Peptides against a protein of PDB entry 4N7V. Designs and how they scored, part 59

Target 1, 222 residues: chain A of PDB entry 4N7V
Amino acid sequence: TLRSITSPLVAHRLKPIRQKTKKAVVSILDSEEVCVELVKEYASQEYVKEVLQISSDGNTITIYYPNGGRGFPLADRPPSPTDNISRYSFDNLPEKYWRKYQYASRFVQLVRSKSPKITYFTRYAKCILMENSPGADFEVWFYDGVKIHKTEDFIQVIEKTGKSYTLKSESEVNSLKEEIKMYMDHANEGHRICLALESIISEEERKTRSAPFFPIIIGRKP

## One batch from the design tools (peptide; aimed at target 1 P116 I128 W141)

Design b2_p28_8 (made by RFdiffusion4)
Pose (drawn by RFdiffusion4):
Structure b2_p28_8 (pose): chain A 222 residues (1-222), chain P 28 residues (1-28)
Amino acid sequence: as target 1 above (222 residues)
Amino acid sequence: ELREQIEELLEETEERLEEEMEEYEEEL
C-alpha cells in the first residue's frame, strides 16, 4: 500500500518553481502546493490530460480530468479545476496515481536538498544547512576556494585546484593530509553550530503561531 | 530576548535573501 514505500511529502517554506519537460509540468506554487500536470502534444500545441495537486503537508491530494476534446491548453500556471474532480487523503489515494505521487515526492525532496534553511558566515567560509531534514545536506564554501559537501552518507571535498574526491567513511577521511582536516573540522564545527542554531529556533517556533522562522541568514560575508 | 534577536535576524534575512540566493545559484 502507498505508505509502504513512501511518506507524505513536505513542501513547506519552499520557493515557487516550475519545470517544463517533454512529458509533464511539475511545479510548486506560491501557496506551497505541489502541482503535477500531465502533458500531451497535438497540432503543434500542448494539451493537458491530468492534473495532480498535493497539499503542502502532503496529506490532501486533488485530481481532476478536465475531460474534454483536446484536453487543456498548456499555460504558465496550473489550470482552474473542472467539475469532474476528485479529492483523497494520503491513505485513501487509489492504487492508481501511486507512481505519480512518488515522482512528486522525489521532486520535493530534491528541491529541499537545494533550499537553504540556515546560512552561516564564518571567518573562513559560508556555511549552509539545507531543508531536507532529517540529516540535511551541509555545504561549505570557503572564501579560500575549497568546497565541502556533507551528506548523511558522504563527505565531498573540492580543493582550490578543482581536484575533487569523495570520502565515505570515518576511515576514509582519516586517510588525509593533516592540513585538510582543518577544513574538515571547521566545516564540522559549522555544522555543529547550525544544527544547534536550528534546534533552539525551531523550538521557539513551536512555541509560536507566526510566520516561519526560516530560512535564516546569520552574519555577513567579510 | 531570544525572540527579539530572532526577529532582528528575520528582518535582515528578508533584506538579503534574494541576493544571497542569486549568488548561490550562480556558483552552482

Design b2_p28_8_s1 (made by RFdiffusion4, then SolubleMPNN; from b2_p28_8, 10 letters changed)
Fold by OpenDDE base, seed 2:
Structure b2_p28_8_s1 (fold): chain B 222 residues (1-222), chain A 28 residues (1-28)
Amino acid sequence: as target 1 above (222 residues)
Amino acid sequence: KLREEIEKLLEYTKKVLDEELEEYEKEL
């Protein structure tokens, strides 16, 4: 099943974006829907031959073939749906569309990993918790130029000198120089605080049933 | 202020996406 290889994509709270590649254009719309436009070139002109439009919660996929399958010239937005539209639920999506859905999902997950959910300014750094899940990316931009990027899989450190390295195990983290450990300790504390705030704010959102509180900025740069 | 931060991050995201999406589209 599709569910065994990917979960429904989640595009809530993401800002509109349009990214062109060789074979496709992928977009997040103002409606927070996700569109994959399959692009073909003919006579030096690019045409959209197929469109997958996926709901913000990833559960509904609308598929259409612009201009009766002849294609529509590539523009700054997806072409309007034709009169021949197919609509599928996530669990009923034909297998032939699974790769295209995965492409959309990977795109959304990547955008989420770069989309701030919480920005927290400390005395020493700008801390950013991202929207991706589980294990949201966490970035720390120290005002002195040191940068730390935490993901579920690794920690990247960029020192003042521009020296960059990646840590993939606890042993490597424990072997850091003391001066770098101080930055890491601060980053970890900022991370803890952001996670705590995320939990508290999310609970308040649930209780109040108000408009989304995220993204949020806490504090300001000194 | 929030809008400005979002705009900067969107521009950064677009640059990163160009490289990573090439791998994903191989299966399209």
Scores: peptide ipSAE 0.058, ipTM 0.726, DockQ to the pose 0.046
OpenDDE base, seeds 1, 3, 4, 5: peptide ipSAE 0.055, 0.047, 0.035, 0.056; ipTM 0.725, 0.721, 0.689, 0.726

Design b2_p28_8_s2 (made by RFdiffusion4, then SolubleMPNN; from b2_p28_8, 13 letters changed)
Fold by OpenDDE base, seed 5:
Structure b2_p28_8_s2 (fold): chain B 222 residues (1-222), chain A 28 residues (1-28)
Amino acid sequence: as target 1 above (222 residues)
Amino acid sequence: SLMEEIKKLLEYTKKVLEEELKELEEEE
């Protein structure tokens, strides 16, 4: 099943973006829908032959073939749907579209990992909790130039010298130099605070049924 | 900017994603 390889993508709160690759253009629209335009080259011109438009919650996929499958010239936005439109639920998406959906999902997850959900300014750093889940990325930009990037899988450290390395285990974290551990401790504290705030704010958001509270900025840059 | 960061990160995954699309196109 599609669900066995990916979950429905979630594009809520993401800003519009359009990214071109060699074979596709992926967009997040103002509506927070996601479009994958499949691109073919013909006579030195790029054409959109197929479009997958995915709802913001990932549960509905609309597929259409521009110009009756002949394609439309690639433009700065997805072509409008034609008369031949197919609509599928996530669980009913034909297998032939699964990889395309997965492509969209991976792109959205990438965007989410770079989209601030909570920005927290401390005395020493700008801390950012991102939108991706589970295990949201957490970035700490120290004002002195040190950077720590935490993901679910690793921690990347960029030192003042520009030296960069990745930590993939607790053992490696424990083997850090004392100076770096101080930065890590601060990063972890900022992370804890952001997670706590996320929980509290999300709960209040649920209770009030108001407009989204996120993204939010806490504190001020010194 | 957010866009620049996304583009940079995407370059690392771009090839993988393109290969996935290529495989799908070949199956059609």
Scores: peptide ipSAE 0.086, ipTM 0.737, DockQ to the pose 0.023
OpenDDE base, seeds 1, 2, 3, 4: peptide ipSAE 0.059, 0.032, 0.084, 0.030; ipTM 0.728, 0.700, 0.740, 0.669

Design b2_p28_8_s3 (made by RFdiffusion4, then SolubleMPNN; from b2_p28_8, 10 letters changed)
Fold by OpenDDE base, seed 1:
Structure b2_p28_8_s3 (fold): chain B 222 residues (1-222), chain A 28 residues (1-28)
Amino acid sequence: as target 1 above (222 residues)
Amino acid sequence: SLLEKIKELLKYTEERLEEELEELEKEE
């Protein structure tokens, strides 16, 4: 099943973006929908031959072939759907489109990993919890130059000297110098606070059913 | 801006994403 390969993509709260590659253009629209335009070149002109338009919650996929499959000239935005469109739910998406959906999902996940959800200023650092899930990226920018980047898979440390290294196990974390452990402790505390606030704010959003509260900024740079 | 930073990041990952797309298309 598609679900065994990837979960439905989530593009909520993401800002519009358009990224072109040789064979495709992927976009997040103002509506927070995601579009994958498959591009072919003919006579030195690029044409959009196929479009996958995915809802912001990833559950609905609209597929159409511009200009009756002949293609539409590549522009600064996806071509509008015509009368000949197919609409699928995530679980009913034909297998031939799974890889293209996965591509869109990976793109969205990348964008989410760099999109601030919570920015928290402490006495010592700017902490940022990102939008990706599960295991959102967490970045800490200490005012003295130290940087810590936590992901689900690793922790990257950049010291004052500019020395950079990656930690992938608890043993490596435990082998850190004491001065670096102090930064790690602060980063972990900031991370804990951001996760707690995320939970509380999300619950309030659920109760009020109002406009999204995120992204938020807590505190200010000293 | 945040958007510009994202675009810069995507620029560095463009080749990787394109390679992934090509591999995915070969399987179709």
Scores: peptide ipSAE 0.069, ipTM 0.698, DockQ to the pose 0.027
OpenDDE base, seeds 2, 3, 4, 5: peptide ipSAE 0.066, 0.028, 0.029, 0.033; ipTM 0.691, 0.666, 0.671, 0.693

Design b2_p28_8_s4 (made by RFdiffusion4, then SolubleMPNN; from b2_p28_8, 12 letters changed)
Fold by OpenDDE base, seed 1:
Structure b2_p28_8_s4 (fold): chain B 222 residues (1-222), chain A 28 residues (1-28)
Amino acid sequence: as target 1 above (222 residues)
Amino acid sequence: SLREEIQKLLEYTEKVLEEILEELEKEE
């Protein structure tokens, strides 16, 4: 199943972006929908032959073939849907489109991992909890130059000297120099606070059914 | 940069996609 390969993508709160590659253009629209344009070249002109338009929650996929499959010249935005469109749910998406969906999903995941959800300024650092899930990326930029990047899979440390290394196990974290442990402790505290705030704010959003509260900024740079 | 990271990801994914598309085109 598609679900065994990837979860439905989530593009909520992401800013519009358009990225071109050799054979595809991927976009997040103002509507927070995601578009994959499949591009072919003919006579030195690029044409969009196929478009997958995915809803912001990833659950609805609209597929159309511009100009009756003849293609539409590549422009600065996806071509408008034609009258001959196919609409699928995530779980009913034909297998031939799964890799294209995965392509979109990976793009969105990357964008989310670099999109601030909560920015928290402490006395010593700028902490950022990102939008990706599960296990959102967490970055800490200490004002003295130390940087810590936490992901679900690893922790990257950049020291004042510029020395960079990656920690992949708890044993490696425990083997850190004492001075680095202090930074890690602060990072962990900031992370805890951001997660707590995320939970509280999300609950309030649910209760009020208001516009999104995120992204938020807590505090200010000293 | 974000753009560079996105570009690297898309290029990698595109290679995989191209391989699959070529296989599908042969079946058509």
Scores: peptide ipSAE 0.030, ipTM 0.675, DockQ to the pose 0.018
OpenDDE base, seeds 2, 3, 4, 5: peptide ipSAE 0.029, 0.029, 0.027, 0.028; ipTM 0.684, 0.685, 0.660, 0.688

## One batch from the design tools (peptide; aimed at target 1 F107)

Design b2_p29_1 (made by RFdiffusion4)
Pose (drawn by RFdiffusion4):
Structure b2_p29_1 (pose): chain A 222 residues (1-222), chain P 29 residues (1-29)
Amino acid sequence: as target 1 above (222 residues)
Amino acid sequence: EEEEEEEEREEELEEELEELAEEWEEEEE
């Protein structure tokens, strides 16, 4: 059953983005709702044969077929719903559409991996904690020129040369130059600080009923 | 420099979205 494989998507605090493609148009609206529009081409013009719209919390799914000859003319914004429409909860979503919800889930998870949640400026680097919690990606761009990309699985180092390599495990990073560990440790301290900063601020957010406390930009680029 | 960093990041996201759309089209085929 859907929910075997996947968890409801989270599109909160994400910026609006629209993505065209040969097959469909997947987007995130200003209301932070995820919209998936299937697209067909006819008479040198594109038609829409199905629209999936998922709530911000991913719990509510609305699907409408503007069933008509020629479907729906493709535009820059999602079309208004027709009358032959549908609405399901996440658990009550039919066996159909499951391939499409999983696609939307990945789209969102990809976008969160590139959405800054906390931006921290150190003396040596620009630190960014991303949105794809838990274990969000951590990116460090040293003013020196070195780039460090931290994942729950990976550590990625891009030296000033452009010489790039990946370090997976604790043993792999220990196989180091004892100078690059400074970049590693400074980035890890920055990661420690951002995870700590995120916790005490999101804690105050649960104490409140206001506009989101994210994303944050801390300090300034010297 | 800051704008270049934002552009690089947006390019990376566009490339990964294009790969994701290709993969999904292959599954639909």

Design b2_p29_1_s1 (made by RFdiffusion4, then SolubleMPNN; from b2_p29_1, 8 letters changed)
Fold by OpenDDE base, seed 4:
Structure b2_p29_1_s1 (fold): chain B 222 residues (1-222), chain A 29 residues (1-29)
Amino acid sequence: as target 1 above (222 residues)
Amino acid sequence: EEEELEKEREEELEKELKELDEEYEKELE
């Protein structure tokens, strides 16, 4: 099943973006829908031959072939779905489109990992909890130049000197120099606070019918 | 300063997007 290789993508709260690659253009639209335009080059012109338009919740996939399958010249936006349109639910998506959906999903997850959900200014740093899940990325930009980037898989540290290293285990974290541990402690505290606030805010959001509360900024740079 | 931090995140995103593209290049043909 498609679910065995990916979950439905979630593009809620993401800003519009359009990224061109060699074989595709991936976009997040103003509607928070995700479009994958499959691009082919012919006679030095790029054409969109196939489009997957995925709903913001990832559950609906609309597939169409521009210009009756002849392709439409690549433009600054996806071509309109006018020809040979099919609509699928996530669970009914034909297998031939699974890798393309997975590509879109990975793209969205990547964008989410760089999209602030909570920005928290502390006395010493700008802390950012990102939108990706599970295990949202957490970045800490210390005002003195130190950076800590926490992911589900690792912790990256960039010291004032520009020295960069990655920690993948608790033992490595425990082996840090005392000076770096202080930064790590602060980062962890900021992370804890952001997670706590996320929970509280999400609960209040659930109780209301208002627009999304996120992204949110807490405090300001000193 | 805020703009600089945002720029760095954008550069990281661009880099990782290129890596993702390379991973899926064959499937997107």
Scores: peptide ipSAE 0.258, ipTM 0.832, DockQ to the pose 0.630
OpenDDE base, seeds 1, 2, 3, 5: peptide ipSAE 0.267, 0.248, 0.256, 0.264; ipTM 0.838, 0.827, 0.833, 0.835; seeds 1, 5 fail the geometry check

Design b2_p29_1_s2 (made by RFdiffusion4, then SolubleMPNN; from b2_p29_1, 8 letters changed)
Fold by OpenDDE base, seed 5:
Structure b2_p29_1_s2 (fold): chain B 222 residues (1-222), chain A 29 residues (1-29)
Amino acid sequence: as target 1 above (222 residues)
Amino acid sequence: EEEKLEKEREKELEEELKKLDEEYEEEEE
């Protein structure tokens, strides 16, 4: 099943973006819907042959073929749906579209990993908890040039010199230079605080049932 | 300075998107 290879994508709170590749254009719209445009080239002109429009919650997929499959010239936005539209739920999506959905999902997840949910300014750093899940990315930009990027899979460290390395185990973290451990300790504290705030804010958001509270910025850069 | 950090994040996103695109294209061939 599609569900065995990916979960429904979640594009809520994401800013609009449009990314062109050789074979496709992927967009997050103002509506927070996600569009995958299949692109073909004919006579030095690019045409959109197929569009997958995915709802912001990932559960509804609308597929259409511009100009009866002849294609529509590539523009700055997806072509409008035509009369030949198919609508599917996530669980009823034909297998032939699974790869395209998976691509859209990966795209959205990547964008989420770079989309601030909580920005927290400390005395020493700008801390950012991202929108991706599970295990949201956490970035710490120290004002002195050190950067720490935590993901579910690794921790990347960029030192003042520009030296970069990745840590994939606790043993590697424990083997860090003492000076880097101080940065890591600060990063971990900022991370804990952001996670705590996320929980509190999310609960309050649930109770209020109003407009989204995220993204949020806490503190000011010194 | 904050603008510089934002540009760096945007660049990182673009680079990762490029990798994702390359992976997708390879899987479609």
Scores: peptide ipSAE 0.236, ipTM 0.791, DockQ to the pose 0.905
OpenDDE base, seeds 1, 2, 3, 4: peptide ipSAE 0.238, 0.210, 0.225, 0.222; ipTM 0.793, 0.778, 0.786, 0.782; seeds 1, 3 fail the geometry check

Design b2_p29_1_s3 (made by RFdiffusion4, then SolubleMPNN; from b2_p29_1, 8 letters changed)
Fold by OpenDDE base, seed 1:
Structure b2_p29_1_s3 (fold): chain B 222 residues (1-222), chain A 29 residues (1-29)
Amino acid sequence: as target 1 above (222 residues)
Amino acid sequence: EEKKLEEEREKELEEELKKLAEEYEKEEE
């Protein structure tokens, strides 16, 4: 199943972006839909031969072939869908499109990992909780130059000297110098606070059903 | 400084997206 490969992508609250490569263009639209344009070159002109338009919640995939499959000249935005479209749910997507969907999903996940959801200024650092899930990335930029980047897979530390290293186990974390542990403690506190705020704010969003509250900024740099 | 941090994040994103694209395109060759 497609679910065994990836979960439905989630593009909510992401800013529009467009990335062109040789064979594809991936876009996050103002509507928060995701488009994968498959590009072919003919006579020194690039044409969009196939488009996958994925809903912001990843559950609906609309596939169309511009200009009756002849292709439409590549432009600064995806071509408009024609009347000859196929619409699929995530669970009913034909296998031949799974790779393209997976690419879109990975694209969105990377964008999410670099999209601030909560920015929290402490006395010592700028803390940022990102949009990706599960296990959102968490960055801490200390005003003195130390940086800590937490992901689900690792913790990266950049010291004042510029020395950089990655921690992938609890034993490595426990082996940190005491000075670095102080930064880690502060980072962990900031992380806890951001997660707590995320929960509270998300609950209020659910209750009010208003426009998204995120991204938010809490405090300001001293 | 805030602008600098944003630019760094955008640069990192672009680099990672480029790697992802290269991986995807190699598999389709």
Scores: peptide ipSAE 0.522, ipTM 0.908, DockQ to the pose 0.820
OpenDDE base, seeds 2, 3, 4, 5: peptide ipSAE 0.518, 0.523, 0.515, 0.520; ipTM 0.906, 0.908, 0.905, 0.906; seeds 3, 4, 5 fail the geometry check

Design b2_p29_1_s4 (made by RFdiffusion4, then SolubleMPNN; from b2_p29_1 with E5L E7K E15K A21H W24Y)
Fold by OpenDDE base, seed 4:
Structure b2_p29_1_s4 (fold): chain B 222 residues (1-222), chain A 29 residues (1-29)
Amino acid sequence: as target 1 above (222 residues)
Amino acid sequence: EEEELEKEREEELEKELEELHEEYEEEEE
């Protein structure tokens, strides 16, 4: 099943973006829908031959073929659906489209990993909890130039000298120099606070019918 | 300073997106 390969993508709260490659254009729209445009070149002109438009919650996929499959000239936005429109749920998506959906999902997940959900200013750093899940990325930008990037898989440290290294185990973290451990301790505390705030804010958001509370900024740079 | 941090994050995103795009296109060939 598609679900065994990927979960439904989630594009909520993401800013619009459009990325062009040789064979495709992927976009997050103002509506928070995701579009994959399949591009073919003929006589030095690029044409969109197929479009996958995915809902912001990833559960609905609309597939269409511009100009009855002849293609539509590539523009600054996806062509409007006019011909050969099919609509699928995530669980009913034909297998031939799974790769394209997976691509869209990976794209969205990457964008989410760089999209601030919570920004928290401490005395020493700007802390950012990102939108990706599970295990949201967490970045700490210390005002003195040290940077820590935590992911589900690793911790990257960039020292004041510009020296960069990646930690992939607790043993490596425990082997850090004491000076770096202080930064790590601060980063971990900031992370804990952001996760706590996320939980509290999400619960209040669930109880209200207001606009989304995220992204949120806590504090100010000293 | 905030603008510099945002710019750096955007540059990182752009780089990682390029890598993702290359991976996808190679698989489609």
Scores: peptide ipSAE 0.282, ipTM 0.818, DockQ to the pose 0.848
OpenDDE base, seeds 1, 2, 3, 5: peptide ipSAE 0.289, 0.277, 0.279, 0.289; ipTM 0.822, 0.816, 0.817, 0.821; seeds 1, 5 fail the geometry check

Design b2_p29_2 (made by RFdiffusion4)
Pose (drawn by RFdiffusion4):
Structure b2_p29_2 (pose): chain A 222 residues (1-222), chain P 29 residues (1-29)
Amino acid sequence: as target 1 above (222 residues)
Amino acid sequence: DFNIPMQEEEESVLSEEELEEYLEKVLEE
């Protein structure tokens, strides 16, 4: 059953983005709702044959077929819903559409992996904690020119040269130059600080009923 | 395939003074 494979998507605090493609148009609206529009081409013009719209919390799914000849004319914004529409909870979503919800889930998870949640400016680097929690990606751009990309699985180092390599395990990073560990440790301290900063601020947020406390920009680029 | 660019930065509703206080709290630990 859907939910065997996937969890409801989370599109909160994400910026609006629209993505055209040969098959479909997947987007995130200003209301932070995820919209998936299937697209067909006819008479040198594009038609829409199905629209999936998923709530911000991913719990509510609305699907409408503007069933008519020629479907729906493709525009820059999602079309208004027709009358032959549908609405399901996440658990009550039919066996159909499951391939499409999983696609939308990946789209969102990809967007969150490139969405800054906390931006921290150190003496040596610009630190960014991303939105894809838990274990969000951590990116460090040293003013020195070195780039470090941290994942739950990976550590990625891009030297000033452009010489790039990936370090997966604790043993692999230990196979180091004892100078690059400074970049590694400074980035890890920055990661420690951002995870700590995120916790005490999101804790205050649960104590409140207000506009989101994210994203944050801390300090300034010297 | 998805072609998703990096998102730009935006400020929060919190003041810079409040953020400094939080930062100091974290640095004290």

Design b2_p29_2_s1 (made by RFdiffusion4, then SolubleMPNN; from b2_p29_2, 9 letters changed)
Fold by OpenDDE base, seed 5:
Structure b2_p29_2_s1 (fold): chain B 222 residues (1-222), chain A 29 residues (1-29)
Amino acid sequence: as target 1 above (222 residues)
Amino acid sequence: SFDIPDQEEEESILSEEKLKEYLEKVKAL
């Protein structure tokens, strides 16, 4: 099943973006829908031959073939659906579209990992909790130039010298130099605070049924 | 045919330029 490969993508709270590759253009629209345009080159012109438009919650996929399958010239936005539109639920998506959906999902997840949900300014750093899940990315930009980037899979450290390395296990974290451990401790505290705030704010958001509270900024840059 | 990038190429899905533009949009909120 598609669900065994990926979960429905979630594009809520993401801003519009359009990324072109050789074979496709992926977009997040103002509506928070996601479009994958499949691109073919013909006579030195790029044409959109197929479009997958995915709802912001990932559960509905609309597929259409511009200009009756002849394609439309690639533009700055997806071509409008006109005719021969197919609509699928996530669980009913034909297998031939699964890879394309997975591509969209990966793109959205990447964008989410770069989208601030909570920005928290400390005395020493700018901390950012991102929108991706599970295990949201957490970035700490120290004002002295040190950077720590935490993901679910690893921790990347960029030292003042520009030296960069990745930690993939707790043993590697424990082997850090004392100076770096101080930065890590601060990063971990900022992370804890952001997670706590996320929980509290999300609960209040649920209770009030108001407009999204996120993204938020806590504190001020010194 | 449409080919999804390999896992090793996933970081290339979003260009640095587009990321910069995106972050500017996010900051403009």
Scores: peptide ipSAE 0.280, ipTM 0.761, DockQ to the pose 0.035
OpenDDE base, seeds 1, 2, 3, 4: peptide ipSAE 0.032, 0.134, 0.112, 0.107; ipTM 0.547, 0.723, 0.707, 0.706; seed 4 fails the geometry check

Design b2_p29_2_s2 (made by RFdiffusion4, then SolubleMPNN; from b2_p29_2 with D1E N3D M6E V13I E16D E21K E24K)
Fold by OpenDDE base, seed 2:
Structure b2_p29_2_s2 (fold): chain B 222 residues (1-222), chain A 29 residues (1-29)
Amino acid sequence: as target 1 above (222 residues)
Amino acid sequence: EFDIPEQEEEESILSDEELEKYLKKVLEE
């Protein structure tokens, strides 16, 4: 099943974006829906031959073939759905569309990893917890130029000198120079605080059933 | 003052090397 290889994509709170490639255009719309346009070139003109429009929660997929499958000229937005539209749930999506769905999902996940959920200003740094899950990316931009980027898989450090390196194990982290450990300690504390705040704020959102609180900025620039 | 402008965030998303690598892989196969 599709569910065994990927979860439904989540595009909530993402800003609109349109990314063109040679063979496809992927978009996040103002409605937070995700569109994959399959592009073909003919006589030096690009045409959209197929569109997958995926709901913001990833559970509904609408598929249509512009202009009766003849294609519609590529524009600055997806073509409007035709009168011949197929709608599927995530669990009922035909296998022939799974690869295209996975493409959309991975794109959204990448965008999420670069979309701030919580921005927290400390005395020494700007800390940012991203939207991706599980294991959201966490970035720390120290005001003196040091940068730490934490992902589920690694920690990247950029020192004042511009020296950059990646840490992939606890042993490597423990072997850091003492001066770098101080930055790491601050980053870890900021990370802990952001995770705690995320939990508290999410719970309040659930209780109040109000509009989304995220993205949020805590503290102020120095 | 050191800050990340909204412009840089958008450019980071659009110019992401991971996106390019992924798109090449998916679209070339």
Scores: peptide ipSAE 0.023, ipTM 0.524, DockQ to the pose 0.022
OpenDDE base, seeds 1, 3, 4, 5: peptide ipSAE 0.023, 0.030, 0.023, 0.022; ipTM 0.523, 0.654, 0.513, 0.607; seed 3 fails the geometry check

